# Designs tried in a protein design run: peptides against a protein of PDB entry 4CIC. Part 11

Target 1, 148 residues: chain A of PDB entry 4CIC
Amino acid sequence: KVSTKGHYGVQAMFDLAQHFGEGPVSLKSIAERQGLSEPYLEQLIAVLRKAGLVKSVRGAQGGYILAREPRDIKVGDIIRVLEGPIAPVESVSQDDPEHSLKFDFSVTKSVWEKVKKSIEEVLDSITLADMLKDAEEAQMAQGYMYYI
Target 2, 147 residues: chain B of PDB entry 4CIC
Amino acid sequence: KVSTKGHYGVQAMFDLAQHFGEGPVSLKSIAERQGLSEPYLEQLIAVLRKAGLVKSVRGAQGGYILAREPRDIKVGDIIRVLEGPIAPVESVSQDDPEHSLKFDFSVTKSVWEKVKKSIEEVLDSITLADMLKDAEEAQMAQGYMYY

## One batch from the design tools (peptide; made by RFdiffusion4, then SolubleMPNN)

Design b1_p9_1_s1 (from b1_p9_1, 5 letters changed)
Fold by OpenDDE base, seed 2:
Structure b1_p9_1_s1 (fold): chain B 148 residues (1-148), chain C 147 residues (1-147), chain A 9 residues (1-9)
Amino acid sequence: as target 1 above (148 residues)
Amino acid sequence: as target 2 above (147 residues)
Amino acid sequence: KSALTLVED
């Protein structure tokens, strides 16, 4: 499972993508649209800013913008920044030595590596621009269903 | 992440696959080979047995066997039995109604559905027979490095 | 660090 942090991080970045080119958006406006608490969003944005995915704009019309174009930000980039490397298996904590008999069964490890690679390929194949396109197509489809 | 339960479940099922056709194996022997506690393994085997992936054999040479051939058991089957359906996103616990504003943003949901499908395809493409073949190839490669 | 868990808790 993508953590709540990863999920809401992608949602917040998608909100910024929808407003890309319109100038800076306030954290309050993002929080209201996405159903997030402003303090929680502030923590997410701080991490994303430090990673260079978001920029802060100062002034009366201050707020946040994407640091790159939506086409240059992969979903995988957002997830790696917020959650770290994709790990399909919990690292057996070194702290329980009795259960941490790392029978590093090479065969089971290879299964989880295949899963990891598959997840990475999917997340790295989807950009914020692809998500914008999907949203536009969905909105058009709903509009056509009301006219039929 | 696959839970510890899923990970050790696959490992225990793989041990049973390695001994398939040799008769029933004791839980003790599996636990010793796989570095698991016998009580923990008993809980795993109980679930796997109830799901029809493992059979219990009674008697002096009693123990457990795979209920099907290794080629007829997918890694995905084992994971679904032990952990339930593959969920790429944490279900927002119903218990915090204030944060559970399910803005079911159709677009973000579609991303996670693509991830889910990809994971399912991988896990359903790997059988215990494939794992046995990979183990044999690895053993041969190690053997050739010593010659 | 909340790693991607494949399974519901």
Scores: peptide ipSAE 0.139, ipTM 0.825, DockQ to the pose 0.600; fails the geometry check
Fold by OpenDDE base, seed 3:
Structure b1_p9_1_s1 (fold): chain B 148 residues (1-148), chain C 147 residues (1-147), chain A 9 residues (1-9)
Amino acid sequence: as target 1 above (148 residues)
Amino acid sequence: as target 2 above (147 residues)
Amino acid sequence: KSALTLVED
């Protein structure tokens, strides 16, 4: 599963994408719009900033901006920064050293590698710009439904 | 992540596929070959049996067999039985009702739905028969490297 | 509880 961290990270980055070119956005403003706790968002933004996906702007109108254009940020980039490599199966290796799955049969591993590749392809095919476009299309569709 | 349960479930089902047509396999034998604890395997097999993927055979040479041919069991079937529906994101909904992600924006949801669909397509494209074939090919390739 | 998670818990 994409953790709550990954999910909220994508939401926060999408919020920043919606305001791209409008100047810095405060964490408070993002938290309010996205329904996130500000302390939790602060942790996410700190990681995203360290990874160079977000920039902090100082001053009275300070806050955060995307470090790159929305088209240059993949959902996969956000997920990798927040959650690390996409792993479709929990590596049994870390918690129970005694039950080290010695016999991770090459065949079962190949199944999970195929899943991993598929997930990576999807997440790397979606940019924040794609998400912006989808949001605009959805808003237009809603507007038309109210006029009918 | 596919849970340890899903992973081991696929391994156990694959072991049963390798012995399909040879008669019942004991849980002990599966556990030994797959490096699984027998008690854990018993729990997995119980779920798989209830779902109709495995049959129990009673008697002195009792054990378990696949309930269907390996070609008729998808990896996706095993995962759905053991883990439920594939959800790429944990629904934040259950544990913190106050932080009910009210604003699961339609757009972010669409990303996860695409991921879900992709995973489902992969898992539903792989049968136990495909895994058997891959294992045979791997064994032949190893055999040729030693000659 | 959907067990297929993309990220290690």
Scores: peptide ipSAE 0.132, ipTM 0.822, DockQ to the pose 0.209; fails the geometry check
Fold by OpenDDE base, seed 5:
Structure b1_p9_1_s1 (fold): chain B 148 residues (1-148), chain C 147 residues (1-147), chain A 9 residues (1-9)
Amino acid sequence: as target 1 above (148 residues)
Amino acid sequence: as target 2 above (147 residues)
Amino acid sequence: KSALTLVED
């Protein structure tokens, strides 16, 4: 599972993407819209800021903005920043010295490496811009359902 | 991450695949070869047996066998049995009533659904037979490096 | 029950 941290991080980044170009968004407003606690969001934003995905804007109209355009931020970038490297399995300690165990380990490892690669490819194929587009399309579809 | 349970479950099933056709394998022997505790393996095997992936053979030469051929057991089958449905994110309680939250939730959900699908496709594309083949190829490659 | 988690919590 993507941790709650990764999930909420993507939500928070998506919220910032929705407001990209409109100026800084307060943590409070993000928290309210995304159903997050403000203290939790503060921790997420701190990590995202340190990684250069988010910028803090100071002043009375201060808050946070995306540090890059939504098209230049992959979901994979957000997840890697918040969660670290995508690891589909816990690193079973490679230290089991027995040769047969090492071999079986290598085969099972290859399975998880394939999973890892697949996850990475998916997450790296989705940008915040793609998410914005999907949201817009979904909203349009809902709008059409109300008019029919 | 695949849980330790899923990981060790795949290892145990792979061990059984390596011995498929040779008769029942004792839990002790699997535990020794796979570096697992016997009690832990017993729990795994119980679940796998209940799911029909493993059979218990009774008697002095008793133990466990795969219930199906290695080609008919996907890694995804093992994982689903041991861990349940692949859920790339914890089910954030859908209960937040506000429409905007629901929508944003839907978009983020779609991301995780794509991830889920990708994982499922990979895990369902790999059988124990594929793993056996990979092991054989790797062993051959190592053998050639020693000559 | 930690289902297949992409990232450890």
Scores: peptide ipSAE 0.130, ipTM 0.825, DockQ to the pose 0.217; fails the geometry check
Fold by OpenDDE base, seed 4:
Structure b1_p9_1_s1 (fold): chain B 148 residues (1-148), chain C 147 residues (1-147), chain A 9 residues (1-9)
Amino acid sequence: as target 1 above (148 residues)
Amino acid sequence: as target 2 above (147 residues)
Amino acid sequence: KSALTLVED
């Protein structure tokens, strides 16, 4: 599972992509559009900014912008920043010594590595620009349904 | 993430696959080989049995066997039984109403659906028989390194 | 670090 953090992070980044070229967007406006709490969004944006995916603009019309063009930001980049490396299996927390996967069964590990690779390939194949296109296509499709 | 439950479930099922055709295996022996607690394994096996992936054999030589051949059990089947449907995103628990994903943004949902499909395809492409073959190949490769 | 969980709780 992509955590709620990863999910909301992708939503917030997508919102910024939709407003790319329009200037800085306030956290409040993103929070309202995406149905996020402003404090939660602030935490997400702080991480994304530190990773260089988002820029802060100062001033009266200040806010946030994408640090790169939507085509240059993969969903995988966002997820890696927010969640870290894609891990298909919960790393058995070091702290539960009794259930330490003592037997790193190479075969079971290989299964999870295949899953990991597949997830990475998918997430790295989708950019914010691709998401924008999908949104435009969906809007057009809805528009056509109202004309029928 | 596949939960620890899913991970250990696949390990336990793989152990049963390695002993397929040899007769019933005791939970104790599986637990020892897989480094699992017997009580935890009992819970896993109960779920797997209820789902028809494992059979219990009664008697002095009683224990558990795969209910189907290793080739007829996908990793995806095991995961779905133990974990439910593959969900690439944590379902925002209904109980946190403030963070209810009110906006089912169709576009973001589509991303996760693509991820889900990809995971399902991978897990449904791997059988216990495939895992057995991989284990055999790995053993052969290790054997060749020692000669 | 939050693990990408594949299964819905």
Scores: peptide ipSAE 0.120, ipTM 0.821, DockQ to the pose 0.555; fails the geometry check

Design b1_p9_1_s2 (from b1_p9_1, 6 letters changed)
Fold by OpenDDE base, seed 1:
Structure b1_p9_1_s2 (fold): chain B 148 residues (1-148), chain C 147 residues (1-147), chain A 9 residues (1-9)
Amino acid sequence: as target 1 above (148 residues)
Amino acid sequence: as target 2 above (147 residues)
Amino acid sequence: KSALELVED
């Protein structure tokens, strides 16, 4: 499962994508629109900024912008920055030696590697631009439902 | 991530697949081969048995067998039995209202649904028979490296 | 913690 951190990170990045080209967006405005706490969002944005996915703009109308165009940011990029490498199996914490996966059973490992690869392929196939397009299409579909 | 439960469940089922047609396998023998604790394995096997993936055989040579042929058991079947439905996003526990995914943002949800579908497709594309074949191929490859 | 934890419900 994508963590809450990954989920909210994608939401925040999507919000910035929706406002791409409109100038800097305040953390407050992102938090309000996405239903996130400002402190939590600040932590996410700090990580995303350090990774070069977001830029901070200073000034009276300061805030954050995407560091790259929406088409140049994959969902996979966001997830890797926030969560690290996608691992399909929970790493058995070293702290419970009894539950240490002693036998890295090669065949079962290969199953999880296939799952990992599949997830990576999906997340790397979706850009913020794709998400914007999907949102536009959804809005159009809703608009037509109100006219019927 | 597949939980430890899912991981060990697949290992246990794979062990049973390797011995399919040889008769009942004891939990002890599975535990020893797979590096699992017997009590933990007993819990896994109980769930798998209840779901109809494993059968218990009674008697002096009692133990467990696959309830179906290895080709008729998908990894996805094992995972669904042990873990329930594959969810790509961690369900925000209701206990932290501040972190409740209040806005099921439709577009982000669609991303996770795509991930879910992809995982399901992969896990449903792999049977225990496929895993057996992969193991055989790996063993052959190792055998050729020693020559 | 890796992002894609299939957390057991």
Scores: peptide ipSAE 0.038, ipTM 0.803, DockQ to the pose 0.628; fails the geometry check
Fold by OpenDDE base, seed 4:
Structure b1_p9_1_s2 (fold): chain B 148 residues (1-148), chain C 147 residues (1-147), chain A 9 residues (1-9)
Amino acid sequence: as target 1 above (148 residues)
Amino acid sequence: as target 2 above (147 residues)
Amino acid sequence: KSALELVED
């Protein structure tokens, strides 16, 4: 599962992609557009910045920009930064040590590894540029539906 | 993410598959082999039974069996029974309602739908019979390494 | 609700 953190992180990165080339955007503006709390977004952006996916611009017109072009940022890159390795199984919380008998059942592990690989392949096949294109196509399709 | 419940559910179902045709197995024996607590396994089995994946056998030699052949049970079937629809994104915990602004961002939704479809395809491509075969192959490979 | 459930709803 992609966490809420991963989900909102992708939304925030997509917002930055939509404004790519327009200069820095404020966290406030991203938060408002994406329906996120500003404090939560600050935490996400801090992680993304540390990972080199986002740059901070200083000054009166300061804010954030993508550190790379949208075509050079995969959804998988964002998820790995925010959540670490893509895990198809929820980490057995350390809190129930009795159930933490990691029966490293090799066969079940192989199932989850296949799932993991499949998720990785999908997420690594989608860039922010692909998402931008999909958004444009969706807008065009909606525009045509209003004219019919 | 597959929950711990889904993970252990697949393990329990696989244990039942390994004993398929041998008659009913006790929950105690499954719990011991799979490293699960018996009470936890009882909860899993109750759900799996209600969904028709497992049957209860009554009597002195009572226990549980697969309700269908291992080839007729997909991993995806087990996961759907235990967790519901496969969701690639973790449920936003209800506890922070302010962040629950379901920005139904259509483009991000499409990404997750692609992930969901991919997961479903994988899990629906794997049966308990496939898992049994993989286990047999792994045992054979280990046996050859010792010679 | 899974963030994915948020998208399905």
Scores: peptide ipSAE 0.030, ipTM 0.803, DockQ to the pose 0.109; fails the geometry check
Fold by OpenDDE base, seed 2:
Structure b1_p9_1_s2 (fold): chain B 148 residues (1-148), chain C 147 residues (1-147), chain A 9 residues (1-9)
Amino acid sequence: as target 1 above (148 residues)
Amino acid sequence: as target 2 above (147 residues)
Amino acid sequence: KSALELVED
């Protein structure tokens, strides 16, 4: 599962991609379009900005922009920034020593490594530009269904 | 992430696969080998038994066996039984209505569906028999390093 | 907290 944080982070970044080249977008505007609270979005944007995926623009027409072109931002980049490394298995908390016997059985570890690799390959194969293209194709398909 | 339940469930099923054809294995023996509490293992085995992946054998030499051959049990089967359907996105708990705005934006949903499909394909491509083979190969490689 | 929690609590 992608966390709620990862999910909404990708949505917020996609919103910025849809407005790329149009100038700065306000947090309020993104929050309204994506159905997010402004305080929650501020926290997400702060992390994304620190990682260099988003830039803040100051002034009366200030707000946020993508720091790179949509084609240069992978979904995997966003997820890694918000959630850290993709771990296929939940790290057993060190606090329960009875369940903390990390019998890292080499064979089960290899299964989870295969899952991890597969997820990374998928997320690193999708850019914000790919998502923009998919959105345009979906809108065109819906438009044709109303005219037929 | 696979939950701790899914992780230990796969380990317990793999232990039963290693003893397949040797007769019933006691829960105590599995718990000792896998570093699990016996009560925790009882809960896992109860779910796996109800799903038809494990059988209970009664008697003095009673215990548990795989209900099917190792080649006929996928890792994906074990995970689905213990954890339910593989969901690519955490279900926002129904209890916070303000964050429950499932703007299931069609494009973001398609990304998560691709991730889900990829995970399912990997887990359904690996059987307990494949895991047994990998374990044998690893033991042979370690044995040759000592010679 | 690592990213992809595949399994619900």
Scores: peptide ipSAE 0.038, ipTM 0.807, DockQ to the pose 0.612; fails the geometry check
Fold by OpenDDE base, seed 5:
Structure b1_p9_1_s2 (fold): chain B 148 residues (1-148), chain C 147 residues (1-147), chain A 9 residues (1-9)
Amino acid sequence: as target 1 above (148 residues)
Amino acid sequence: as target 2 above (147 residues)
Amino acid sequence: KSALELVED
């Protein structure tokens, strides 16, 4: 599962992608559009900024922008920044050395590694640009349904 | 992430698969081999039994067996039984109807649906029989390193 | 709580 943090992080980044090239967007505006609390969004944006995915613009028309083009930001990048490494299993404490030595542990581990790899491949295959395109296509499809 | 419940459930089911055809295995034996608490395993097994993945055998040599052959039990089946539907995102309360109507919500939802599908495909592609085979191969590989 | 809980950290 992507955490709520990851989910909202992707939403916030997608909002910034929709406004890419239009200048800085206020956190308030993002929060309102995405249905997020401002304080929560501030925390997300702080992490994303530190990771270099978002830039803060200062001034009267200040706010936030994507630090890179939407095509250069993968969903996987956002998730890794917010959640850390994609773990397919709850960290059964890697620290239980006794479990690590059991052959059965290795087999089950391989299952979870396959899941991890699959998730990573999916998330790394989707950029914010892909999401923008999907949004445009969906909007056009809706528009055509209203005109028929 | 697969929960601890899912993880241990797969371990317990794999233990039963390793003993498939040998008769009933006690929960105690599974717990000892897998490093699980018996009470926790009892809860897992109860769910798995109710779902028809495990059978209880009564008597002096009683215990549990797989209800189906290892080849007929997918990891995905175990996870679905223990955890319910594979949800790629924490249930942001589907109940917030206001979020459901936003176009942006639909796009992000599609991302998570892709993740879900991918996870399901992986988990449904792996059976307990596949896990048994992998275990045998790994054991043979280790044996060859010692000789 | 669904199994594939991405850990809400």
Scores: peptide ipSAE 0.038, ipTM 0.808, DockQ to the pose 0.206; fails the geometry check

Design b1_p9_1_s3 (from b1_p9_1, 6 letters changed)
Fold by OpenDDE base, seed 2:
Structure b1_p9_1_s3 (fold): chain B 148 residues (1-148), chain C 147 residues (1-147), chain A 9 residues (1-9)
Amino acid sequence: as target 1 above (148 residues)
Amino acid sequence: as target 2 above (147 residues)
Amino acid sequence: KDFLTLVED
């Protein structure tokens, strides 16, 4: 499962993509549109900025912009920055020895590696530009439904 | 992520697959081989039995068997029984209204649906029979390294 | 923290 952090991170990045080329967007405006708390969004943006996916612009019209074009940011890049490497199985914390995966069954490991690879392929095949295109198509389809 | 429950469930089912056709296997023996506590395994087996993936055999040589042939049990079937439907995003528990996904952004939802579909396709493409074959091939490869 | 946490609902 994608965590709430990963989900909202993708939403915030998509919001910035929708405003790409229009100048800096305030965290307040993103938070309002995405239904996020501003403090929570600040934490997400800090991580994304450190990873070089977002830039901060200072001044009277200050805020945030994508550091790259939407076509150059994969969903997989956002998820890896926020969540770390895509792991299909929870690493049993060393702190619960009773639940330690003692037996690295090579066969079961291979199943989870296949799942991991599949998820990576999907997330790395989708860019913010692809998401923008899908949003435009969906909006056009809704517009046609109101005219019919 | 597959939970520990899902992971150990697949391991326990695979253990039963390795003994398929040899008769009932005791929970104790499965627990010992898989490094699981017997009480934990009992809980897993109870769920798997209720779902019709495992059968209980009574008697002096009682225990558990697969309810179906290994080729007729997908990894996806085991995971769905233990974890429920494969959800790519955590359902925000109704109890935390502040974290409720208020905006069902259709576009973000479509991304997660693609991930879900991909996971389902992988897990539904692998049977316990496929896992048995892979184990045999791995054992043969190790045997050849010693020669 | 690894990406796919199946949170047990």
Scores: peptide ipSAE 0.051, ipTM 0.807, DockQ to the pose 0.561; fails the geometry check
Fold by OpenDDE base, seed 3:
Structure b1_p9_1_s3 (fold): chain B 148 residues (1-148), chain C 147 residues (1-147), chain A 9 residues (1-9)
Amino acid sequence: as target 1 above (148 residues)
Amino acid sequence: as target 2 above (147 residues)
Amino acid sequence: KDFLTLVED
């Protein structure tokens, strides 16, 4: 499962993408629109900023912007920044050496590697620009349903 | 991530597949070969048995067998039995309604649905028979390196 | 906190 962190991170980045070119947006406004707690969003944004996916703008009209164009940010990039490498299997905490998956039989490992690759391919195939396009198409479809 | 439960479940089922046709294997022997605790394996096997993927054989030479041929058991079937539906996003615990992902924006949801579909396709494309074949090929490759 | 838990908790 994508963690709440990854999920909300993608939502926050998508919100920034929707406002790309309109100037900086406040964390408060993002939090309100996306239904996120402001303190939680602050933590996410800090990580994303450090990774160079988001920029902070100072001043009275300050806030955050995407550091790159939406087409240049993959969902996979966001997830890797927030959660690290996509791992298909829960890493057995290094802290219990006795129950360490010592017998990662090569064949079972290969199954999870295939899953990993598949997830990576999907997430790397989707940009924030693709998400924007999908949102526009969905809005157009809704607009047509209200006119019918 | 596949949980430890799913991972070990696949390992246990694969062990049973390797012994398919040889008769029942004891939980102890599976646990020893796969590096699992016997109590944990007992829990896994109970679930798998209830789902009809494993059968118990009674008697002095009793134990467990696959309920179906290895070719008729997908990895996806094992995972669904042990973990339920493959969910790409962590279900926000229903217990914190205030922080419920209220705004599952349709577009973000669609991303996770694509991930889910991809995982399902992979896991449903792999049978225990495929895993057996891969293991045989790996052993042959190792054997050729020693000669 | 690890990414895709296939487990419906």
Scores: peptide ipSAE 0.081, ipTM 0.812, DockQ to the pose 0.632; fails the geometry check
Fold by OpenDDE base, seed 5:
Structure b1_p9_1_s3 (fold): chain B 148 residues (1-148), chain C 147 residues (1-147), chain A 9 residues (1-9)
Amino acid sequence: as target 1 above (148 residues)
Amino acid sequence: as target 2 above (147 residues)
Amino acid sequence: KDFLTLVED
């Protein structure tokens, strides 16, 4: 499961992508549109900013912008920044050296590694630009339903 | 992340697969081999039994066996039984009707659905028989390194 | 509690 943090992080980044090129967006406006707690969003944005995915713009029309074009930000990049490496298994503490030696552990580990790789491939295949396109297509499809 | 429950469930089922055809295996023996808490394993096995993945055998040589052949049990089946449907996102409460109406929610949902599908495909592509084969291959490879 | 929770470490 993508954590709530990852989920909301992607939502916030997507909101910024929708406004890319329109100037800085306030956290308040993002929070309102995405139904997020502003304080929570501030924490997410702080991490995303530190990772170089978001930029803060100062001034009267201050706020946040994407630090890169939507096409250059993968969903996987957002998730890795917010949650760290995609781990398919809750870190069974790598610290149990006794489990590392068990042959059974190696086979089970390989299953989870396959899952991890699959998740990474999916998340790395989706950019914010892809999400924007999907949104546009969905909006067009809805618009056509109202005209029929 | 697969929960500890899912992880240990797969380990326990794999242990049963390794002993498939050899008769019932005690929970104690599984717990010892897999490094699991026996009480915790009892809870897992109870769920797996109820779902029809494991059978209890009574008697002096009692214990548990796989209810199906290893080739007929997918890792995905084990995970679904123990964890329920694979959800890529923590259930942001479907109960927030306000989020369901937002277009942005639909796009984000589609991302997670793709992740879900990918995970399901992987987990459904791996059987306990595949795991047994991988274990055998790994053991053979290690044996060749010592010679 | 959904299985594949990318548990934030």
Scores: peptide ipSAE 0.063, ipTM 0.810, DockQ to the pose 0.213; fails the geometry check
Fold by OpenDDE base, seed 1:
Structure b1_p9_1_s3 (fold): chain B 148 residues (1-148), chain C 147 residues (1-147), chain A 9 residues (1-9)
Amino acid sequence: as target 1 above (148 residues)
Amino acid sequence: as target 2 above (147 residues)
Amino acid sequence: KDFLTLVED
């Protein structure tokens, strides 16, 4: 599962992608458009900036921009930055060592590794540019529905 | 991520698959082999039984068996029974309606749907029989490393 | 509970 953090992170990055080339976007404007709290968005953007996916632009018309073109940012890149490595199985919290019988059940581990790989492949196959294209196509399709 | 419940459920079902055709297996024996607590396993088995993936056998040598052949049980079937539908995004808990701006962001939703589909395809492509085969191959490979 | 919960570390 993608956490709420990952989900909203992708939304925020997508918003920045939609405005790519238009100059810096304020956090307030992103928050308003994406239905995010500004404080939450600040946290997300801080992480994304540190990872080099977002740049801060200073000045009166300052804000944030994508650090790379939308085609050069995979959804997988965003998720890895926000969530870390994709883990298909919840790490049993280290806290109860007695029940952490890490039964290194090699066969079950292999199943989860296959799931992980599949998720990674999907997320790495989708760029922000792909998402932009999908959005454009969806808008065109809606436009045609108004003409029917 | 697969929950602990899903993970242990697959382990328990795999244990039953390894003993398929040998008769009923006690919960105690499964728990011991799989490193599970017996009470936790009882809960898992109850759900799996209700879903028709496991059968209870009564008697002194009673226990549990797979209700179907290992080839007829997908990992996806086990996971769906234990966890419900595979959701790629955590449902934002309904409790705070104000921040549940379900921004039906159609594009992001489509990304997660693709992830969901991919996971389902993987889990539905793996049967308990496939897992048995993988285990056998792994044992053979280890045996060859001793030579 | 949806199966694919990314465990927030």
Scores: peptide ipSAE 0.060, ipTM 0.801, DockQ to the pose 0.205; fails the geometry check

